# Peptides against a protein of PDB entry 6DSZ: the designs that were tried, part 47

Target 1, 361 residues: chain A of PDB entry 6DSZ
Amino acid sequence: NYVVTAQKPTAVNGCVTGHFTSAEDLNLLIAKNTRLEIYVVTAEGLRPVKEVGMYGKIAVMELFRPKGESKDLLFILTAKYNACILEYKQSGESIDIITRAHGNVQDRIGRPSETGIIGIIDPECRMIGLRLYDGLFKVIPLDRDNKELKAFNIRLEELHVIDVKFLYGCQAPTICFVYQDPQGRHVKTYEVSLREKEFNKGPWKQENVEAEASMVIAVPEPFGGAIIIGQESITYHNGDKYLAIAPPIIKQSTIVCHNRVDPNGSRYLLGDMEGRLFMLLLEKEEQMDGTVTLKDLRVELLGETSIAECLTYLDNGVVFVGSRLGDSQLVKLNVDSNEQGSYVVAMETFTNLGPIVDMCV

## One batch from the design tools (peptide; made by RFdiffusion4, then SolubleMPNN)

Design b1_p11_2_s1 (from b1_p11_2, 5 letters changed)
Fold by OpenDDE base, seed 2:
Structure b1_p11_2_s1 (fold): chain B 361 residues (1-361), chain A 11 residues (1-11)
Amino acid sequence: as target 1 above (361 residues)
Amino acid sequence: LKEALEEIESL
């Protein structure tokens, strides 16, 4: 009897930071296939708190804080369309991960999207949005008293959605998405009516964005709007202001992940397919009326890391680089560059043993 | 960039 010790998955396929264990604790949550790892970020580094086995590969993992919650809740969607909302509870040494709500959100009808599962949460916690199938947007209303996650579909006219986010500062939940049609790639917005279960016209659209526009970043207030990242360009739009940059340095490799550094959306980390780490900077201009507008966008090369599947800014210039293809890393951002012009120093490396082929014998 | 990184260490 060969007890094949099932090796734990080491490839990271998602990471998020927030206050999951308590209101005060800064957490790093790491998705490794069917496993969720929960850490507390400390001055000494990452302290492991709990590992949780999921009933499938984690496809979406998002922290959110409903009104009147003291700490974040965790939304998870698996690749088999099992959804849950998790809460961390600790009583002395006893640690429990409680399922507040669950449901299966699989549809019997629909073509699974080729770009995979997208899951997003409204910043005001009114709903969860899911792009699972072409031409459908699934909505899960967020209700505190509902233990059963119920969803409904809204038809999307745009069949080929590339990426989608909820915008900030919107009276109604508003999505912004990149889509492709025969004329190219475009950005559109829709308001989501929970009451009528339909889309209304959003505040703005941008036709004919870059042909390889691949990511949407929703920007918090005071800027609002969205950043659209392509192969050659980075653009900002909020309905009133448009800015575009085409820094030559981003043409060398596709940007594949991002993470917001500042709560106000002034800085973002960007990672590309070569393991380059960038800072995207939003320069503010204060108007005479006290309004804050975006003055400019800048991209700066910080250095090189493992190829990021996900990035998470922690604290004190420490970044977690979650890698699927290579070793995950904790890196430090330094104020001053080294002799090679790098601002990045590796602090810790987490060995990736590669794909565990579960040979079920 | 330096100013932006200096602000990171102060968070």
Scores: peptide ipSAE 0.306, ipTM 0.863, DockQ to the pose 0.903
Fold by OpenDDE base, seed 1:
Order: structure tokens, then C-alpha cells, then sequence
Structure b1_p11_2_s1 (fold): chain B 361 residues (1-361), chain A 11 residues (1-11)
């Protein structure tokens, strides 16, 4: 009996960093199709802790820390609309992944969006938002005692949402999204009322952004607001401040992923379709009243990596490059460039064996 | 860029 051990998936389709195993441990979580891999980040590298099989392809994977939790919880949504909230528990050498809550969030009606599943969490952990279908925004209220993930839909007038995030520093949960209509692409904000289960008018909007605007980054305080990434331009808006740059270097290839380096949102990693790694820099200006405003935006080329599906900054200038098309990498960012002008050094490479063909035997 | 990268190693 040849037990053909089914080859484990190697293509990465998501990654996230946080404190999942403990309050003190820094973790890297990697989604590989139906598989979740959990690592502890150490000075010696990645230490494997646990691998978990999921009942479907992981479509959303986000860490969040509700008020009064000592460590992060994990939200997962599968491509079959199975949602769960997971907790890591360790007792001596016994490691358990506990399902705190679960549910199926599939609707019987609606057109699945062409840009796929988007899942976002409010920074204050008030709700999860899901864009699954055109013209609908699904809300999962976050409650500690709720073992069953119950969701409701809010009608969205904007039928073609490109990307959506929750903003920081908002009294009510507030979404910022890029959408397309016959006149072009636009940015809009809505407040989400949990009580009334409706949208209220958000703090700002920006009509007629770049035609290829594809990503929204929510910026933490003190800056607040959002960054909008296009093919030709990067723009910032927070309701009071607007700033746009059009660095020629980003026109060479489409930016496809991003990750925040600093907790305050001063630096972001950007990856493009050629495997170029960039740093986006937010330059601060301190006002006499102690307020911090955005002075400028700058983009710097760091070097080349595998084509990133996802990026996550770990610690000490180490970045995980999750790749679907190539080998995933751990890379080090150096202060000084090498002889080729690169600030990136590959530390470890994880071989991608390509897609597992599920041969139904 | 150098200043920005120096700040990364101090986190």
C-alpha cells in the first residue's frame, strides 16, 4: 500500500504577523490554499509551531485583538464562505486551536464580485466587514459571547467596489473604498451604524481618482485617513489634507500588495508584478500645537524579490515575501546598499512546487 | 532612505 502522502501546498496566498500564540511571541501565519502554518519569529529564524487544515481555501486571514484579550484572535473566511474566529491555546506541550465562533456567511441571492472576496476588521474591533457580492456590504458584529457568527447586509449603492478598508480614529466604524462607475474611479467613505444597520455619510470623498486606482491603505493615527495606490499615482487623503505623487518608477509594473512597517503608519512596503520591493515613506510635520500632519510622500526602490502575493514585516528589518508564482522568501533590509544598489538580501527561500492538482482518484 | 532604514533596526 503506497500511502501517497499528498504533497503539502507550497504556494502562498496570504500572510499576517501578530501575537497569536502569546502576548509576547511574534508570529508569522501563512495561508497555503487550505493549510494554515503558524510560526514563532525568533532571532534564529522561523520556528514552526502548528499546522492547521481548513475546510476550504483561505480567502481572508486577519489578526485582531478585542478589548481585554491578552493576545490576538484569528479571523478566517474560506472561498466557500465559512467564517471562523480562532484562538491559540497551549497547556504544557499540548497545542490546541480553538474555534471561538463560526458561521456560514453565504447569501442565497447576489452576484459574486469579480474582484473576489474582501474581508476587513475595524481597528477598534467593533465589527468585521465583508464585500462578497456586488451592491452588498456584510457586517459581522464582534461580541465576546457570540459563538455563532451572525451577519447582516447593508445595501451599497456603489455596485463595483475595487477595494475597501476601515479607517482609524473614527468615532463610529468608518469604511473607505475605491469604486468604479461610468464616470471613472472614485473614493468614498461611509459610517457603519450597528444599531440602525445602515450607512451614514462618511467624513470625506474624492471623486475622479486615477482610472487604475486599485488599493486602499488605512493610515493609523496621528496621520489618519487613507492612501490610494494606482498604476501611475499614490495619493493621501484624510478629509483635511490631500497629497499626490506620481513617481515614474511605479509605472514600470503594477503594485499588487502592501504592508505597514511602523505602528504609526510612517512606512509601508510595496510589491509589484516584477518582484520589485519598495518603501513608501510618509514624512511628518509637527505643528506648534503638537498635531502631526503629512508633509510629503516618497517612494524608494529597495530591491528585488520573488513576486509577492503578500508581504509582512516581521522585526529587525526582516520581511516575509509570500509568493504564489515563485518561491517565498525571508529577506533582510539593510541600511547600506550592496554593489548593485540593492538594500535587500535573501536570508531563506521556500521552494514553491506549483499548484497541487487535486487528482480525484 | 538610510535614516528610515536605521529606524527599522531599532524597533
Amino acid sequence: as target 1 above (361 residues)
Amino acid sequence: LKEALEEIESL
Scores: peptide ipSAE 0.320, ipTM 0.867, DockQ to the pose 0.881
Fold by OpenDDE base, seed 4:
Structure b1_p11_2_s1 (fold): chain B 361 residues (1-361), chain A 11 residues (1-11)
Amino acid sequence: as target 1 above (361 residues)
Amino acid sequence: LKEALEEIESL
């Protein structure tokens, strides 16, 4: 009996950072197919804390902190539509991952969306939103005392949603999404009524965005609004301010992932299909009334990494580059460029052995 | 960019 030691998945399909183990610990959570790896970020590097097997491929992994929680909770959705909210508990040396809530969110009716599963959390932790099927937006209300994840669907008129996020600073939970219709790609917003279980008109829309607009970034206050990333352009809109840039450098390869560096959304990391790492900069303009507006957008090439499936800024200029196609990396951002003009230095590389070919022996 | 990267070390 060759115990084929089932080689652990090495391809990264998601990563997130936050305070999951404690309020004080900075964690890196890595999704590798059905496996969740939990690390503490230290000055010495990544300290492994726990590995968790999930009942399916992780499709969504998001940290969130409901009101009155001291640390982040973890939302996971699997590709088989199993949803859970996880809590880290430690008692001495005993480490438990507690399921606070769970549910299956699969619908009997619906066309699975071609762009896959999208899961988002309202910044105020009022709800989770799921785009699982064309023409449906699933809502999971977040209730502190509910161990059963109840969900309902709201019908979307827009059948081909490309990406969706919850906006910040909205009185009601508000989604912003890119969708495609026969006329092109557009951005729209909806308010989500938990009470009426319907969409209300959102604060703004932008018709006829770039044809290849593929990602929405919700921008925190004070800016608010959203960034829309395309193949040729990056645009910002918040209802009052519109700004667009078309830096030639982004045309060379498609941007495929992003991560916010600053809590206030002043900086974002962008990764493209060639493994180029960019910084997106939001320049502030302070008005005489104390309002902060977006003055400009800038994109700067930092350097080259493995092709990122996901990016997460950790601390002290350290970035985790989660790669599905190549080796994942810890990289350091430097203030000064090297002789090649790169601001990126690889600190650690994590070998990707590729897809576990289930060799049916 | 330099200023933006200098601010990263302060986070």
Scores: peptide ipSAE 0.250, ipTM 0.848, DockQ to the pose 0.898
Fold by OpenDDE base, seed 3:
Structure b1_p11_2_s1 (fold): chain B 361 residues (1-361), chain A 11 residues (1-11)
Amino acid sequence: as target 1 above (361 residues)
Amino acid sequence: LKEALEEIESL
């Protein structure tokens, strides 16, 4: 009996940073197909803490901190629509990953969306939103006492949602999404009524955005609003302020992932299909009334990495580049460029042995 | 860019 030790998956399909193991620990969580790897970020590098096998391919992985929790909880949705909320518990040397809540959120009726599964969490932890099927937005209310994740659907008039996020600073949970209709791509907002289980009119909309607008970034306060990333343009809107840039450098390759660097949303990392790493900068202007408004947007080329499936800023200019197509990397952002004009230095490389094809024999 | 990178605390 050759126990073919099934090679562990090496292709990264998601990553997130937060405080999962404790309030003080900075963690990197990496999704590799059905495997979750948990690291502590240290001055010496990544310290492995635990690996967890999941009941299916991880499709969504998000950290969130409900009110009164000392550390982050982990939401996972699998490609088979199994949802769970996980908690890390340590007692001495004993490490347990506890399922606080679980449920299957699959619908019997609906067309699975061609752009795949989108899962988002309200910044105030009021709900989880899921775009699983065309013309439906699934809501999972977040309740601490409920071990069973219950969901309901709200009908979307917009059948072709490209990307969706919850906005920050909203009295009610508010989604912002890019959608496509016969007239082009547009941005719209809806308030989500948990009580009435319906959408209310959101604070703003932007019709006729760039035809290839593909990503929504929700911007924290004080700016608020959203960034819309296209092939040729990056736009900002918050209801009161609109700004668009079209830096020629982003036209060369499609931006495919992003990550927020600063808690206030002043900086974002952007990765494209050529492995170029950019910094998106939000320039602030302080008004006489003490309000902060967006003055300008800038994009700066940092350097080249492996083609990112996901990016996450860790700390101290260290970035994890999660790659599906190439080797994942830890990279350092330097203040000064090297001789090639790059601000990026590879610190560590994690060999990708390719996709594990589960050949069910 | 330099100013934005200078705010990155060095490990």
Scores: peptide ipSAE 0.283, ipTM 0.858, DockQ to the pose 0.723

Design b1_p11_2_s2 (from b1_p11_2, 6 letters changed)
Fold by OpenDDE base, seed 2:
Structure b1_p11_2_s2 (fold): chain B 361 residues (1-361), chain A 11 residues (1-11)
Amino acid sequence: as target 1 above (361 residues)
Amino acid sequence: LKEALAELEKL
């Protein structure tokens, strides 16, 4: 009887930062296949708090704070369409991860989207949106008292959604998405009516974006709107203002992940397929009426890391680089570059043993 | 960039 100690998965497939354990604690949550690792970020580094086994491979992991909650809740969706909302509870030394709500959101009818599962949460915590199947947008209303996650579908006319986010600062929940049709890639917005269970016309659209536009970033207020990342260009649109940049440096490798640094969306980290780390900067302009508008977009190369599957800014210039293909890292962003022009220093490296082939013998 | 990075140390 060889007790093959099942090696724990080491490849990171998602990470998120927030206040999950308490209102005061800064947490890093890491998804490694079926495992959720919870850390507290400290001056000494990452302190492990809990590891949780999930019902399947984690496909979506998002923190959100409903009105009246003191700390963040965690939404998880598995690759088998098991959804849950988790709460951290600590009583003395006893640590429990409580399921507040759960449900299976699988449809009997639908083609799973080739680009995989997308899960998003409305910034005002009114709903969760899921792109699971082509031509469908699934909505999970967020209700505090409901232990059963119920979902409904809204039909999307746009069959080939590339990426989707909820916008900030919208009276009704509003999605912004990149989609592909025979004419190219486009950006569109829809308001989501929870009452009528339908889409209404959104505030804006942009037809004929870059052919390789792959990512939507929702920008918080005061800027609002969205950033669209392509292979050759980065564009901003909020309905009133359009800006585009085409920095030659991003053409070398595809941007595959992003993370917001500032709550106001002034800075983002970008990671590409070569492991290059960039900062995207939103330069503000204050108008005479006191309104803040986007003046310019800038991209700066910070340095090189492991190829990021996900990025999470922690604090004090520390970034977690979650890698699926290589070793995950904690890196420090320095104010001054080294002799090679890099602002990145590796602080800690987490060995990735690669895909664990569970040989069921 | 330097200013943007210098702001990170204040958080």
Scores: peptide ipSAE 0.369, ipTM 0.887, DockQ to the pose 0.884
Fold by OpenDDE base, seed 3:
Structure b1_p11_2_s2 (fold): chain B 361 residues (1-361), chain A 11 residues (1-11)
Amino acid sequence: as target 1 above (361 residues)
Amino acid sequence: LKEALAELEKL
């Protein structure tokens, strides 16, 4: 019996940073197909804590902290629509990953969306939203006592959703999404009523955004609102303020991933299809009444990395670059550029051996 | 940019 030690997957398809192992530990969680790797971020680098096998390819992986939890919980959705909420528990040397809740959220009816699975969590942890099928938005209410993840669908009139996020600072859970119709791409918002299981009119909309608008970033308070990233432009809208920039440098390659650096949403990392790493900066203006408004948007080229599938800022200017096509990296952002004008230095490289071809024998 | 990068070392 040749135990073909199945080579562990090395291609990264998701990464998140948060406080999963404890309230104090900074963790990096990496999704590699069916595997979840959990690290503690230390001054010496990444310390491996646990590896977990999942019952399918990880399609969504998000950390969230319900009210009165001391540490983050992990939501996972697989490509086969198995959902779970995981908790880390440690007792001495014993480490357990506990399933708090699970469920299958597959529908019998619906066209799977061409842009794949989108999973989002309300910042106030009221619900999980899922765009799985065209013309449907699935809601999973978050309840602490429920071990079974129950979901319901709300009908979306907008059949071709490109990206969707929950907004911050909303009294009711509010989604913001880019969608396409015969007239072009647009941004719309909806409030989600858990009680009535329907959409209410959201606070704002923006018709006729850039034709290639592909990503929504929900911006935390005090700014609120959303950033819309296209091929040629980056726009901000919060209902009261609109700003657009069209920096020529972003036209060279499509931005494909983003990560928030600051808790207040003043800085974001952006990665493109050429492996260029950018910083998006939100310049604030403090008004006389103490309100903070967006003054300007700037994009700065930091340097080059592996082509990112996902990015996550860790700490102390260290960024994890999760790559599907190339080697994943830990990179350091430096204050001063090198001789080539790059602010990026590779600290560690994680060899990608390519996709595990699931040979169905 | 330099100021923005310098703030990262203070976190």
Scores: peptide ipSAE 0.365, ipTM 0.886, DockQ to the pose 0.882
Fold by OpenDDE base, seed 1:
Structure b1_p11_2_s2 (fold): chain B 361 residues (1-361), chain A 11 residues (1-11)
Amino acid sequence: as target 1 above (361 residues)
Amino acid sequence: LKEALAELEKL
C-alpha cells in the first residue's frame, strides 16, 4: 500500500497578518489553495502553530476584530462561495479552530465577474461586502449571535467594478470602487444602508481616472480617503484633497499587490509583475488646528523579490512575500542599501513546487 | 526613505 502522501500545496494565493492566536501574538496566515497555514512571528522567525484544510480554494482571507473581541477573527470565502468566520482557541496544548459562523453565499442568478471574487470588511466591523457577480454588491451583516451568515444583495448600476474597498472614518459603511464604462474608468463612493438595504450617495467621486486604474487602497485616519493605483499613475483623493503622481519607474511593470506598513497609512509596500518591491510614502503636513493633511506622495524602489501574489509587513522591517509563480520569501528591509542599491535582503526562501496536479484517481 | 526605514526598526 503506497500511501501516496498528497504533496502539500506550496503556491501562495493569499496572506494576512494580525493577532489571531492571542491578543499579544503577531500571526502570519498563509493561504495555499485549500490549505491555511498559521504561524507566530517571533524574533527567531516563523513558528508553525497549525495547518487547516478548507473545503475549497481560499478566494478571500481577512482578519477583523469586532468590538469587545480580545483577538482577531478570520473571515474566509472559498471559490465555491462557502463563507465562514473562524476563531482560534487554545486550551493548554489543545488547539482548536472554531467555526463561529458559516454560510453559502452563492446566487442562483448572476454573471460571475471577470475580475474574480472581491471580499472586503468594514473597518468598524459593521458588515462584510462581496463583489461576486456583475451589477451586485452582497452584504453580510456582522452580528455576534448569528451562527448563520445571511447575506443580501444591493444592485450596482456600475456593472464592471475593477476593485472595491470600505473607507475609514465614515459614519455609515462607505465603499470606494474603480469601475469601467464606455467612457473609461472612474472612482465612485456609496454609503451602504443596512436598514434600508440600499446605497446612498457617497461623499465623493472622481470621473475619468487613468484607463488602467486597477487597485483601491483605503487610507486610515488621519488622512482618510483612498489611493488609486494605475499603470502610469498613483492618485489620492479624500473628498477635499486630490493629489496625483506619475513616477516613471512604475510604468516599467504593472503593480499587482499592496500592503499597509503603518497603522496610520503613512507607508505602503507595492509589488509589481517583475518582482520589484516599492515603498509608497505619504508625506504629512500638520495644520495649526492639529489636523493632518497629505502634503505629497512618493514612490521608492526598495529592491527585488519573488513575484508577489500578496505582501504583508510583519514587524521590525520584515516582510513576507507570498508568491504563486516563484518561491515565497521572508525579506528584511535595511536602512542602508547594499552595493547594488537594494534595501532588500532575503532571510528565508520557501520552495514552490508548482501547482498540485489533482490526479483524479 | 532612510528615515522611513529607520522607523521600522522601532516598531
Scores: peptide ipSAE 0.372, ipTM 0.889, DockQ to the pose 0.885
Fold by OpenDDE base, seed 4:
Structure b1_p11_2_s2 (fold): chain B 361 residues (1-361), chain A 11 residues (1-11)
Amino acid sequence: as target 1 above (361 residues)
Amino acid sequence: LKEALAELEKL
């Protein structure tokens, strides 16, 4: 019996950075199909801490910190609609991943969305939102001490949601989403009422965005609002201010992932289908009244990496490039470009062996 | 860009 040691999956399908192991530790969490890898980010590199097998392919992986928690909790949703909230607990050398809450969020009715599963967390940790099925938005209230993840659906009139995020700085949980209808693609906002289990009118909408608008980035305070990424344009809207740029460089390849660098949303990393890494910069304008407004948007080419499925900024200009199609990388962003004009230097490369072909021998 | 990249080393 050749125990074909099933090669561990190497293709990355998600990554997130936060403080999962402790309040002080910076962690990199990597999703590789059914496997979760947990690292501590150190000055010496990535230190492996734990690997966890999940009961299905990880579809959503998000860190969040409820009020009164000292460290982040991990929300995971699998492709089979198993949801859990995980906590890291260490007792001496014993490391346990504790399930704080779990549930299956599958519906008996609904068309699974063609654009896949979207999972989002309210920045104030009031709820989790899930776009699983066309015409439905699932809400999981985040209540303390509830071990059972209860969910309810709100009907969404917009059947073809492209991407959705929770906005920052909203009194009520507010989603912003790109959707498509026969007239094109649009951006809309809704407030989510937990009490009434319905949508209320959101603060703003933007009809007729770019036809290929594909991603929503929620921008933290002080800017607030959202960035909409298209094929040809990047737009910002917060209800009061609209800005659009159409940098020619982004037309060459579709932007497919993003990650926020700064807690205040001043910088983002963008990755495209050619493995180009960009920085999106939000330029501030301070008004005489102390309000901060967005002055301009700028996109700068940093260099080339593996084709990113996900990006996450770690620390000190180090970025993890999670790749599904190629090798994942740790890269350093340098202040000065090399002779080729690249600001990116590969520090470490993680070989991707591709899909585990179950060779049924 | 240079300023933005230089700020990353301070984080």
Scores: peptide ipSAE 0.373, ipTM 0.888, DockQ to the pose 0.890

